# Peptides against a protein of PDB entry 5T59, part 79

Target 1, 112 residues: chain A of PDB entry 5T59
Amino acid sequence: TTPTMQSTSLLTEHLGYPPISLVDDIINAVNEIMYKCTNAMEKYLMQRNIIGKKDFSDEIKIGTAKLESLLENSVDKNFDKLELYVLRNILSIPSDLLEENRFRLLHHEKLV
Target 2, 90 residues: chain B of PDB entry 5T59
Amino acid sequence: EHIRFQRLVQVCNKALEESIRKLQSWEKIHECFPNYGQTREGIENLTVCQQQVIKLWSNLSRVEFDAIFHERSIEEKLNQLDDLINKARS

## One batch from the design tools (peptide; made by RFdiffusion4, then SolubleMPNN)

Design b2_p18_1_s2 (from b2_p18_1, 7 letters changed)
Fold by OpenDDE base, seed 4:
Structure b2_p18_1_s2 (fold): chain B 112 residues (1-112), chain C 90 residues (1-90), chain A 18 residues (1-18)
Amino acid sequence: as target 1 above (112 residues)
Amino acid sequence: as target 2 above (90 residues)
Amino acid sequence: LKKKKEERKEEAKKIEEE
């Protein structure tokens, strides 16, 4: 079910980089975005932590932490699925092209 | 003819949408701030915060993913891959 | 997995800067 070494090599040659590198870029980006979002949320609410002379700072910190965890879990789950799908279905070479004669086609196109 | 890049965009969007879905729930947000959310001002602040986070999520992801796709030339590469496959099967 | 990907990112940045 996992990509073969052969397909990875061929795709790496075609792409100019390993297929996993694209996935890593995507996941790394979303991770950064995730924490930027949660940080922004916490800062926004902490600037508005006092209502009616009551300080809600502790509740805000706990609440934002819970939301961060929730988002983190969801991101991990969904982008793990994404990784699997991309590597198996998008950045993949059909089996009929994994024959020696078909490899020549990819190499030929590179040389031309 | 060219399908792989379209699929890539689709699955990326889906992953982003599914990831942020729980934050789109007002009930879920409110549950995290039970006392704060019982005040009028608190509700207003949470509402704005929720909207801003969702927008920030969407905007940042769009910008960053587009940058990645450009840097990796993935649309061109996937189109070429589609063409190679189609040619081989013809 | 998450940490590993971040590490690869940092390595890539180092290579680019060199």
Scores: peptide ipSAE 0.327, ipTM 0.930, DockQ to the pose 0.028
Fold by OpenDDE base, seed 5:
Structure b2_p18_1_s2 (fold): chain B 112 residues (1-112), chain C 90 residues (1-90), chain A 18 residues (1-18)
Amino acid sequence: as target 1 above (112 residues)
Amino acid sequence: as target 2 above (90 residues)
Amino acid sequence: LKKKKEERKEEAKKIEEE
């Protein structure tokens, strides 16, 4: 279940930013890292593309692209799970704190 | 007492580990380079490449995630959240 | 999701630079 608007607003006030922003930072970072890794792999192998008298450049390009696809699919799957878990279980407010009486406590704590 | 930040670190590590798992398979790597991997030099190059990529993945993720956590002050904020919840329940 | 998240990142950078 998607977090309630109330939870999001309270957490935004507490964090100083929307909870989704943290997840976005994580996802964006891993995406950047992913492509850096695959690019490095391709460059490394392309510098070693000739063995004997045979040029393997085409095979290297195809192979690295396949590996990139595999990594991309895995990243997408696992970090989608991460997003859901973080938003539902880590950056979440228990139902008992969403009651009116407990809502005031969050504001009070911020002021103290 | 403080559990949320620990969980965050755990799930991040798990996601990173699960994501790179397929690249840790030599069989999968070799399948992507069927002819290149039939040569001695090719096998050597692929082996080194695989190791370097995994290391790069680990190092970059550590640096970047730590930076994010610091910039967002997430440990402090999650600890405070835990404290608020505990206080409310007491 | 990836595209949306990247877009939000770019927007955040623009706001920070302003």
Scores: peptide ipSAE 0.331, ipTM 0.930, DockQ to the pose 0.027
Fold by OpenDDE base, seed 2:
Structure b2_p18_1_s2 (fold): chain B 112 residues (1-112), chain C 90 residues (1-90), chain A 18 residues (1-18)
Amino acid sequence: as target 1 above (112 residues)
Amino acid sequence: as target 2 above (90 residues)
Amino acid sequence: LKKKKEERKEEAKKIEEE
């Protein structure tokens, strides 16, 4: 099931930030890392683009672009799954705690 | 008792591992550089490049994710959440 | 998703700076 507004509010109060913010941090970080990796790869190979009097610059650019796309697709897929899992199974409140008499416990603990 | 943070770490690691898996395939790398990879020197360069990228991926992800977890105090918060849930069920 | 998340990051940064 998708997270409810109530659970989001309670978790936000508990965490001090919306649950999605954690996921966003993770996703943004991996995106940055991804492009750093691909950039490093391209630069490394471009510094070694000439072999036996042949210039492979064009092939390197195309090849690295393909690898970047491959990595990007994989990251998107796997971290979308991660987002779903985290929000549903880790940053979640069981339904029994969403009852009025029980979710107050969570709120009460915050006040103490 | 405390399970949520452990799960978070596990799924993060899994996502990272699955994401880089295709780059760990030499065949896949070589396919992207068909002519360059036919030279001895090219193969050597690609090999080093592959290894370096994988290491960079691993190192950067570890550092950045740990930083995020610390900044968000997520281990503590998830442990507290586990405790609250367990208490409520008692 | 990526664009949206990045946008939220920028918004959060702006709020923090205020």
Scores: peptide ipSAE 0.326, ipTM 0.929, DockQ to the pose 0.026
Fold by OpenDDE base, seed 3:
Structure b2_p18_1_s2 (fold): chain B 112 residues (1-112), chain C 90 residues (1-90), chain A 18 residues (1-18)
Amino acid sequence: as target 1 above (112 residues)
Amino acid sequence: as target 2 above (90 residues)
Amino acid sequence: LKKKKEERKEEAKKIEEE
């Protein structure tokens, strides 16, 4: 089930930020890490591009690009799943708490 | 009683593990460097590179995710949410 | 997806700097 507007509002009040902001932080972090990893790999291999009398620079560039693409696809797939799971199952409010009386409880606890 | 933060950590770890899985395959790495990987030195370099990348992935992820969780106070907030839900159901 | 999320990150940074 997709989170309701009411759930989002309540969670935003509770968290002090929209639930999606947490997910965005996670996704942005992993994206940064991903490119740091691929960049490090390319640099490492490019420093070792000559073996014997042969220069493998072109092959290294192509190969690292392929690995980057592979990693990008995997990250995209797995963290899309993560996003859905977090928003639906972790940062969620049960339906019984969305009733008026339960809604008040959340506000009351914040004020106390 | 508190389950949400534990689940968050679990799904984050799983996503990270699944994301790096293909890079853990030597076969896939070698396929990207068919000629380079036919040399002894090339194989050695690729092996070290693979190991270092995986290590870097793990270390950076741990540091950055922990920082995010701290900045967002997510453990405390999720625990409070669990408590509120449990209280409401009692 | 990734581009949108990165964009939101940049917006958040701008707000924090203000």
Scores: peptide ipSAE 0.330, ipTM 0.930, DockQ to the pose 0.028

Design b2_p18_1_s3 (from b2_p18_1, 6 letters changed)
Fold by OpenDDE base, seed 5:
Structure b2_p18_1_s3 (fold): chain B 112 residues (1-112), chain C 90 residues (1-90), chain A 18 residues (1-18)
Amino acid sequence: as target 1 above (112 residues)
Amino acid sequence: as target 2 above (90 residues)
Amino acid sequence: LKEKAEKRKEEAKKIEEE
């Protein structure tokens, strides 16, 4: 179930920011980490590109690019699932609290 | 009583673990370097590289996610949300 | 790789002290 506008508003008030902002931070962070990892891997291997008299630079570049693509696909898939789960099940308000009387309670608790 | 933050941590860890799963496969790593991995030195370099990148992935993720959780005060906010829900149901 | 990891560990310590 997609979060309602009412739920989003209430959570934004409670959190001090929209729920999606947290997810965005997480996804941005993992993307940054992903590219740092693949870049480090490439640099490490490129410093060890000569074995005997053979230069493996081209193979290393292609290989690291393949691994990066593999990691990108996996990150995309798993963090899309994470986004849905967080917004629907963690950053969510039960339906019973979306009723008028319960809605007032949330506002009251913030003011007290 | 407080369950939401625990769930957040769990799903984050799961996503990170599943994301790095294929890089944990030696077969997948070796397939990307077919000729390089046929040399003794190449195998050694790939082995070290694989181990280090996995460690880097784990360490960076821990640091960055903890920073996000702190900046967003998410543990406190989720605990408060749990409390509000419990209070409303009482 | 190791150097980057060490830098992040230092950052983690700073965060925990806050």
Scores: peptide ipSAE 0.154, ipTM 0.894, DockQ to the pose 0.022
Fold by OpenDDE base, seed 2:
Structure b2_p18_1_s3 (fold): chain B 112 residues (1-112), chain C 90 residues (1-90), chain A 18 residues (1-18)
Amino acid sequence: as target 1 above (112 residues)
Amino acid sequence: as target 2 above (90 residues)
Amino acid sequence: LKEKAEKRKEEAKKIEEE
């Protein structure tokens, strides 16, 4: 279930930022890390591209690209799941708190 | 009492672990370098490379995610949210 | 970094599709 507009507003007020912003930070970070890892791998192997007078540069480039794709697919899949879980189960407001009386309480607690 | 932040950390760790799992497979690594991996030296290089990239993945993720959590004050905010919910249900 | 990442992503897709 997608979070309601009301929940988003309340959480934004509480957090000081929209809930999705946290998820975006996480996803952006892991993407950056992912490409740093694959780049490091490629560079490491390219420095060791010649074995027994044979140049494996082309194979290394292709191989590292394949691994990058593999990692990318896995990251996308798992962090899409993470996004849904976080927004639905962690950064969520229970329905009972969305009632008028409890809604007021949340505002009151912030102001006092 | 406070459960949301713990869950956040857990799901982040799980996502990171699941994401890197395929790179932890030697078979998959070797498949990407069929000729290179047939040489002794190539195998050695791939082994070291695999180990290094996994370590890099783990270290960078830990540092960056902790930084995000700190910058967003998410532990405090989630604890407060738990408290608010518990109070409202009392 | 983002631009670089996107470029690499595109290259990876090309290679994977081959």
Scores: peptide ipSAE 0.174, ipTM 0.905, DockQ to the pose 0.248
Fold by OpenDDE base, seed 4:
Structure b2_p18_1_s3 (fold): chain B 112 residues (1-112), chain C 90 residues (1-90), chain A 18 residues (1-18)
Amino acid sequence: as target 1 above (112 residues)
Amino acid sequence: as target 2 above (90 residues)
Amino acid sequence: LKEKAEKRKEEAKKIEEE
């Protein structure tokens, strides 16, 4: 199940930002890291592209692209799961806190 | 008592580990460089490259995620959330 | 690869000190 609007609102007030923003930051970061890793790999190998008078530049470019694709697919899969888990289980408010009396408690804590 | 932030860290680490797992396969690495990997020097380069990229992945992710967590004050906020929940249940 | 990692580590240390 997806988080309720009420939960999102309360968490946004508590966090100072929407819960999804944290997940977005994480996903954006890992995507950036992924690119940096694959780029570094390509650069490293391209500096070592000639072996035995043979230039492997084309193979290196293709190979690193394949690895990037592989990594991208894995990142997408695993961080989609992460997103769901974080939003449902970590950045979540139990139903008992969504009751009217508990809602007031949350506001009270903020005001005090 | 405070569990949410710990879980956040754990799930992040798990996602990172699972994501890089394919690159930890020498077979998959070698398959991407069929001719290059048939040379001694190529194998050596790929081996070092594989090792270094995995380290880079780990180091960069640690730095960036810690920065995010700090910027979002997520540990404090999640601890507070835990406290609120516990208080409500008391 | 190592250079990039070290650079980021240094940045992280600076952030932690602040």
Scores: peptide ipSAE 0.153, ipTM 0.895, DockQ to the pose 0.022
Fold by OpenDDE base, seed 1:
Structure b2_p18_1_s3 (fold): chain B 112 residues (1-112), chain C 90 residues (1-90), chain A 18 residues (1-18)
Amino acid sequence: as target 1 above (112 residues)
Amino acid sequence: as target 2 above (90 residues)
Amino acid sequence: LKEKAEKRKEEAKKIEEE
């Protein structure tokens, strides 16, 4: 099941930010890291593109692009799973805490 | 008692590890550079490149994720959440 | 950028299928 509006509100109050914001930070970070890695790979190999009298620049560009695509696909898949898991199982409020009495408890703990 | 932050770290590490899995395959890398990888120098360059990119992936992810966790105070918040849940169920 | 990404994605699929 997806998180309820009530759960999101309670967690937002507790965290000081919406739960999805944490996941967004993680995903944005890994995407940035991914492209830094692939760029570094391409730059490293392009500095070593000539072996003997043969220029491998075209092959390097194609090869690094393939690896980038593979990494991109894997990142997308695995971090989509991560997003679902985090929001459903880590940043979640059990049903017993969604009751009125438990809601007050959360507010009480924040204010005291 | 406190389990949520531990789980967060675990699933993050798992996602990172699974994401880089293809780049850890020498065969997969070599397939992308069929002619370049047939030269001695090419193999050496690809080997170093593979090692460096994996290390870069690991180092950058560790630094950035730790920064995120700190900025979001997520360990403290998740521990508090665990405590609230445990208290409510007692 | 999108076009380049799509091309790379197609290439990656070919590699994964091998």
Scores: peptide ipSAE 0.181, ipTM 0.906, DockQ to the pose 0.160

Design b2_p18_1_s4 (from b2_p18_1, 6 letters changed)
Fold by OpenDDE base, seed 5:
Structure b2_p18_1_s4 (fold): chain B 112 residues (1-112), chain C 90 residues (1-90), chain A 18 residues (1-18)
Amino acid sequence: as target 1 above (112 residues)
Amino acid sequence: as target 2 above (90 residues)
Amino acid sequence: LKEKAEERKKEAEKIEKE
């Protein structure tokens, strides 16, 4: 079930920020980490690009790029699932609390 | 009683674990370096590289996600949400 | 790789003190 506008508003008030902002932070962070990991891997191997008399620089660049693509695809898939789960099941308000009387309770608790 | 933050941590860990799964495969790593990986030194370098990148992935994720959770005060907010829900149902 | 890990470790320690 997609979050309602009412739910989003209530959660935004409670959190001090829109629920999607948390997910965005998480996704941005993992993307940054992904790049740092693949870049570090490339640099590590490029420092060891000569074996005997053969230069493997081109193969290393291609190989690390392939691994980056593989990781990127996996990150995209798994964190898309995460986004849906978090917004629907964690950062969510049960339907019974979306009723008028329960809505007032949420506002009251914040003010007290 | 407080369950939402625990679930958040769990799903984050799962997403991170599943994302790095293919890099944990030696076969996948070796396939990307077919000639380099045919040399003794190449295999050694790839082995160390694989181990280190996985550790880096785990460590960076822990630090960054903890920072996000702290900055967003998400544990406190989710606990409060649980409390509000429980109170409303009582 | 190790250098980056150490940098993040230091950052984690700072966060824990907060």
Scores: peptide ipSAE 0.146, ipTM 0.888, DockQ to the pose 0.022; fails the geometry check
Fold by OpenDDE base, seed 2:
Structure b2_p18_1_s4 (fold): chain B 112 residues (1-112), chain C 90 residues (1-90), chain A 18 residues (1-18)
Amino acid sequence: as target 1 above (112 residues)
Amino acid sequence: as target 2 above (90 residues)
Amino acid sequence: LKEKAEERKKEAEKIEKE
């Protein structure tokens, strides 16, 4: 179930930022890390591209690209799940707190 | 009592672990370098490379995610949210 | 780094689709 507008508003007020912003930070970070890892891998192997008299540069480039694709697909899949879980189960407001009386309580607690 | 932040950390760790799992497979690594991996020296290089990239993944993720959590004050905010919910249900 | 990463991403996707 998608979070309600009311929940989003309340959480935004509480957090000081929209809930999705946290998820965006996480996803952006892991993407950056992913490419740093694959870049490091390529550079490491390219420095060791010659074995004997044979140059494996082309194979290394292709192989690294394949690994990057595998990692990227896995990251996308797992962090899409993470996004849904976080927004639905962690950054969520129970329905009972969305009632008027409890809604007032949340505002009151913030102001006092 | 406070459960949301713990869950956040857990799901983040799980996502990171699941994401890197394929790179932890030697078979998959070797498949990407069929000729290179048939040489002794190539195998050695791939082995070291695999180990290093996994370590890099783990270290960078830890540092970056902790920084995000700190910058967003998410532990404090989630604890407060738990408290508010518990109070409202009392 | 970002630009390079994007280029590599495109290449990887192409290879994966083959």
Scores: peptide ipSAE 0.149, ipTM 0.898, DockQ to the pose 0.281
Fold by OpenDDE base, seed 1:
Structure b2_p18_1_s4 (fold): chain B 112 residues (1-112), chain C 90 residues (1-90), chain A 18 residues (1-18)
Amino acid sequence: as target 1 above (112 residues)
Amino acid sequence: as target 2 above (90 residues)
Amino acid sequence: LKEKAEERKKEAEKIEKE
């Protein structure tokens, strides 16, 4: 099941931010890292594009683009799964605790 | 007792590992550079490139994810959540 | 940029199927 509005509200109060914000940070970070990696790869190889009398620049550009796409697809797939798992299983409140009791405990911990 | 943060770290590591899996394949890399990889120098360059990018991936992800976890105080918050849940069930 | 990304994606899909 997807997180309820009540669960989201309680977790937001507890965390100080919406649960999705954590996931967004993670996904944004990995995307940035991904492009840094592929850019580094391209730059490294482009500095070594000539072997003998042959220029491999075109092949390098195409090859690195292919690898970037592979990595991008894999990142998208795996971190979509991560998002679902984190929101459902880690940043979650058991249904039996989605009551006044849980709310009181949260406030109690903040005040004591 | 405290399980949520551990799970978060585990699933993050798993996602990172699975994401980089294709780049860990020499065959996949070589296939992208069929002519370049037929030269001695090309193979050497690709080998170093592969190693470096994997290391870069691992290092950057570790640093950035740790920073996120710290900024969001997620370990503390998840431990507290575990404690609250356990207390409520007691 | 989107067009380039799509082209690269198509190439990647071919590689994955191999």
Scores: peptide ipSAE 0.150, ipTM 0.898, DockQ to the pose 0.154
Fold by OpenDDE base, seed 4:
Parts: C-alpha cells; sequence; structure tokens
Structure b2_p18_1_s4 (fold): chain B 112 residues (1-112), chain C 90 residues (1-90), chain A 18 residues (1-18)
C-alpha cells in the first residue's frame, strides 16, 4: 500500500523533510557511485589497453559500457524495491498513531 | 525497541550487495572483453579491476550513505519514531 | 580506483570529527 497523505505530512513534520527526500538522496548517491565505479574501471583498463602490440581500446570501451548497463539495470531494480520498502515499512506510521488522539500525542511531543 | 534505523541500514546493504552481484561474476566480466580476456595480461588486469571496483563500490557506498544518514539525522529521527510508536501503544 | 576510495574516506573522517 502507498503511504497516506496524513502519514507523509506527519513524517515530514517529524523529519523536517519529506520521507521521499531520503530515498532520493540514497538513489542519487548510488547512481553517482555507479558512474564512478564504471568510470574507474574504464580508466584502469584504458591505461592497460595495449597488449602484445594490439590496442584493445575499442573493446575496453564497449565492454565497460556493457558492464555499466548491467550494473545500472541491477541498481534500478534493487533500489526500486528499497524505495518501496523504506517508504512502506521504515518511514511509516502505524494506523493506531493516525487516530486523532494519537495525532495529538505526536504533535504534543514536538511542542514539549 | 529501536528497530527502524537498523532495518534501514540492512535494506541499504542488501540493495547494494544485490546490485553489485553481476559484477562479481567473472563469467560476465570476461564476456564483456572476449579478446582482451584471452591474453594472460588481460586476464590479470580484469581480475584486479574486478576486485578493485567491488571494493570501491563498497567503500564509496558506505561513505556516501553514512553521510546521507548523518545529514538527514535519520538514526535519531527513526529512534524517536520508534519511541513515539511505543509510547502510543503503552 | 583506490585513490578515489581514499579520498572519500578522508572526507568521511572529517565528517565524523564534526
Amino acid sequence: as target 1 above (112 residues)
Amino acid sequence: as target 2 above (90 residues)
Amino acid sequence: LKEKAEERKKEAEKIEKE
């Protein structure tokens, strides 16, 4: 189930930012890391592109691109799952806390 | 008592581990470099490259995610959330 | 590859000290 607007509002107040912002940070970070990893791989191999008088630069570029694609697909898949899990199970408010009386409690704790 | 932050860390680690799984396959690495990987030196380079990129993935992820968690104060906030939930149920 | 990792580690250490 998708988080309710009420949950999002309460969590935003509690966190100081929307819950999705945390997930966005995580996803952005891993994407950046992914690029850095593949770039590093390419650079490493390109520094070692000549073997036995043969230049493998083209093959290295193609190969690293393929690996990047594989990694990208895996990242997308796994972090989509992560997003759902975090928003539904970690950054979530149980239904009992969404009741009016419990809502006041949450608000009261902030004021005290 | 406090479980949400621990779960966050766990799910992040799991996602990272599963994401890098394909690069942990020597077969897949070698398939991307069919001719390069037929040379002794090429195999050596690919082996080192594979090992290093996996380490880089792990290290960068740890550093960046920790930074995010710190900037977002997520451990504290999740602990507070746990406390609020527990209090409400008491 | 190692160079990038070390750079990030240094950054992390700075953050931890703050």
Scores: peptide ipSAE 0.147, ipTM 0.889, DockQ to the pose 0.022; fails the geometry check

Design b2_p18_2_s1 (from b2_p18_2, 7 letters changed)
Fold by OpenDDE base, seed 2:
Structure b2_p18_2_s1 (fold): chain B 112 residues (1-112), chain C 90 residues (1-90), chain A 18 residues (1-18)
Amino acid sequence: as target 1 above (112 residues)
Amino acid sequence: as target 2 above (90 residues)
Amino acid sequence: SELEKKFKEIEEEEKKKK
């Protein structure tokens, strides 16, 4: 079930920020972590690019790029699922509470 | 009684674990470095990289996600949401 | 290991930011 405008408004009031903002923070964080990991690996291997008088620099660059792509795809897939789950099942208001009387109750509790 | 924050933590952990799964495969790592990984020294270097990347992934994600949760006060807010819902249904 | 040291350094830097 897609979040309604009413649900988003109520949750924004409750949270102090739109629900999507939390998801954005999470996704931005994991992306940053991802690139830090792959960058560190590349740098480490590039410092060890010569073995037996053979230079593996090109292979290391290509290989690291492949791993990065693999990780990117997995992150995108899994955190897209996370976004949907969070917005639908965690940061959500049950439909029975989206009635006028229930809205007033939630608003009243916020003001008290 | 309070379930939403626990679910948030669980789904975050699941996403992180699933995302790093392919890097946990030695076969996948070796496939990316076919010639480098045929040398003893190369295998050793790749092994260290694999282990440390996984550790870094886990540690950084824990630190960053906890910081986000704190900055957004999400545990408190989700607990309050649970309470509001339960109260409305009582 | 050298890699471990670098990774720990990155971790500590992130802790300081948050």
Scores: peptide ipSAE 0.068, ipTM 0.904, DockQ to the pose 0.010; fails the geometry check
Fold by OpenDDE base, seed 3:
Structure b2_p18_2_s1 (fold): chain B 112 residues (1-112), chain C 90 residues (1-90), chain A 18 residues (1-18)
Amino acid sequence: as target 1 above (112 residues)
Amino acid sequence: as target 2 above (90 residues)
Amino acid sequence: SELEKKFKEIEEEEKKKK
């Protein structure tokens, strides 16, 4: 089931922020982590770019870029799935409760 | 009773595990460095890189995601949501 | 190893940032 405008409004009130904001934080974090990992690897290998008398700098740069691309694609795929799951199954309100009863209950709980 | 936060943690762990899976493959790593990986020293360096990147991935994600969950008070909010839904159905 | 040190540094920096 797709989240409705009503669900988004109610959840925003409950959370103090739109549900999508949590997902954005998660996705931004993993992207930052991803680039830190690949950057560290590249730097380490570039410090060890010469073996014997052969310079592997070009291969290291290309290879690291390929790994980064592979990781990017996987992150995009898996965290797109995560986004859909979180918004539809975790940060969601059952349709039978999307009425005044749910809204009133939320306000009541805030006051007790 | 409280299930939503547990699900959030599970789906995050699953996404992280699936995302790093290709880097866990030595074959994939070696394919990116075909000539470098034909040397003894190259293999050693790549092995260290692979191991450390996976560890860094795991550790950084744990720290960052825990921070996000704390900043967003998401466990408390999801528990409350579970409670509200249960009360509404009673 | 040098890589271990580098990765540990990155991890510690992230911990301090939070």
Scores: peptide ipSAE 0.046, ipTM 0.899, DockQ to the pose 0.010; fails the geometry check
Fold by OpenDDE base, seed 5:
Structure b2_p18_2_s1 (fold): chain B 112 residues (1-112), chain C 90 residues (1-90), chain A 18 residues (1-18)
Amino acid sequence: as target 1 above (112 residues)
Amino acid sequence: as target 2 above (90 residues)
Amino acid sequence: SELEKKFKEIEEEEKKKK
């Protein structure tokens, strides 16, 4: 089930930030890591682009781009699944507690 | 008792592992460099790249994700959430 | 290797940001 506005509000109050912000941080981080990895590989291979008398620069550029695309597609798929799971099953409030009682407990916790 | 943070770590690790799986395949790497990989020296270079990129992936993800979790105080917050839920059901 | 050095440098740079 999709998180309700009420759940989002309650969790935002508890966390100090919207639940989606955590997911955004994670996704942004993995994307940055991904491009750093592929860039490093490309740079290394481009420094070794000549073997014998043949220049493999074009093949290296195309090949690294293909690897980046493969990794990018996999990251997108798996972290989309992660986003859904986190928001629905980790950063979530059980439906039976989405009433005045849950709200009161949150306020009580802040006062103590 | 406290289960949410453990689940978060698990799903993060799973996503990272599944994402890098294709790069762990030598066949997949070689397919991207068909002529370069037909040379001895090319194979050696690709082997080093494959090994190092996987290591970098693992190390950077650990550092970055730990930093995020710390900055967001997510372990503490999720534990508190578990406690609040348990208290409400008591 | 040169690649290993570069990868280590990247990792260290990331650590410094935290």
Scores: peptide ipSAE 0.061, ipTM 0.901, DockQ to the pose 0.010; fails the geometry check
Fold by OpenDDE base, seed 4:
Structure b2_p18_2_s1 (fold): chain B 112 residues (1-112), chain C 90 residues (1-90), chain A 18 residues (1-18)
Amino acid sequence: as target 1 above (112 residues)
Amino acid sequence: as target 2 above (90 residues)
Amino acid sequence: SELEKKFKEIEEEEKKKK
């Protein structure tokens, strides 16, 4: 199930930030790491682009681009799943706590 | 008792592992460099790249994710959430 | 190797940003 506005508000109050902010940090981090990895690989191979008097620069560029695309697609897929899982199953409030009396308890605990 | 943070770590690791899966395949790497990979030197270079990329992926992810978790105090917050839920259900 | 050096440099740069 999709998180409700009520649960989001309660979690935001508890966390000090919206739940989605954590996911955004994670996704931004992995994307940065991904491009650093592929960039390093490309540069390394381009420094070794000539073997046996043959220049493999074009193949290296194309090949590295393919790997980058492959990794990018995989990252997008898996971290989209991560986002859904985190928001629905980790940063979530059970339905039984989304009642008036339960909300009061949570607020009371925060004030104490 | 406290399970949410453990789940967060697990799902992060799973996403990272699944994301790098294709690069862990030598066959997949070789397919991207069909002619380059037919040379001895090319194979050696690709092998080094594959190993180092996977290593860098793992190391950077560990450092960055730990930093995020710390900055967001997520372990403490999730433990507190678990406690609140357990208390409410008692 | 040059690649190892490059990857190490990247890793260290990231650590310094924290």
Scores: peptide ipSAE 0.070, ipTM 0.903, DockQ to the pose 0.010; fails the geometry check

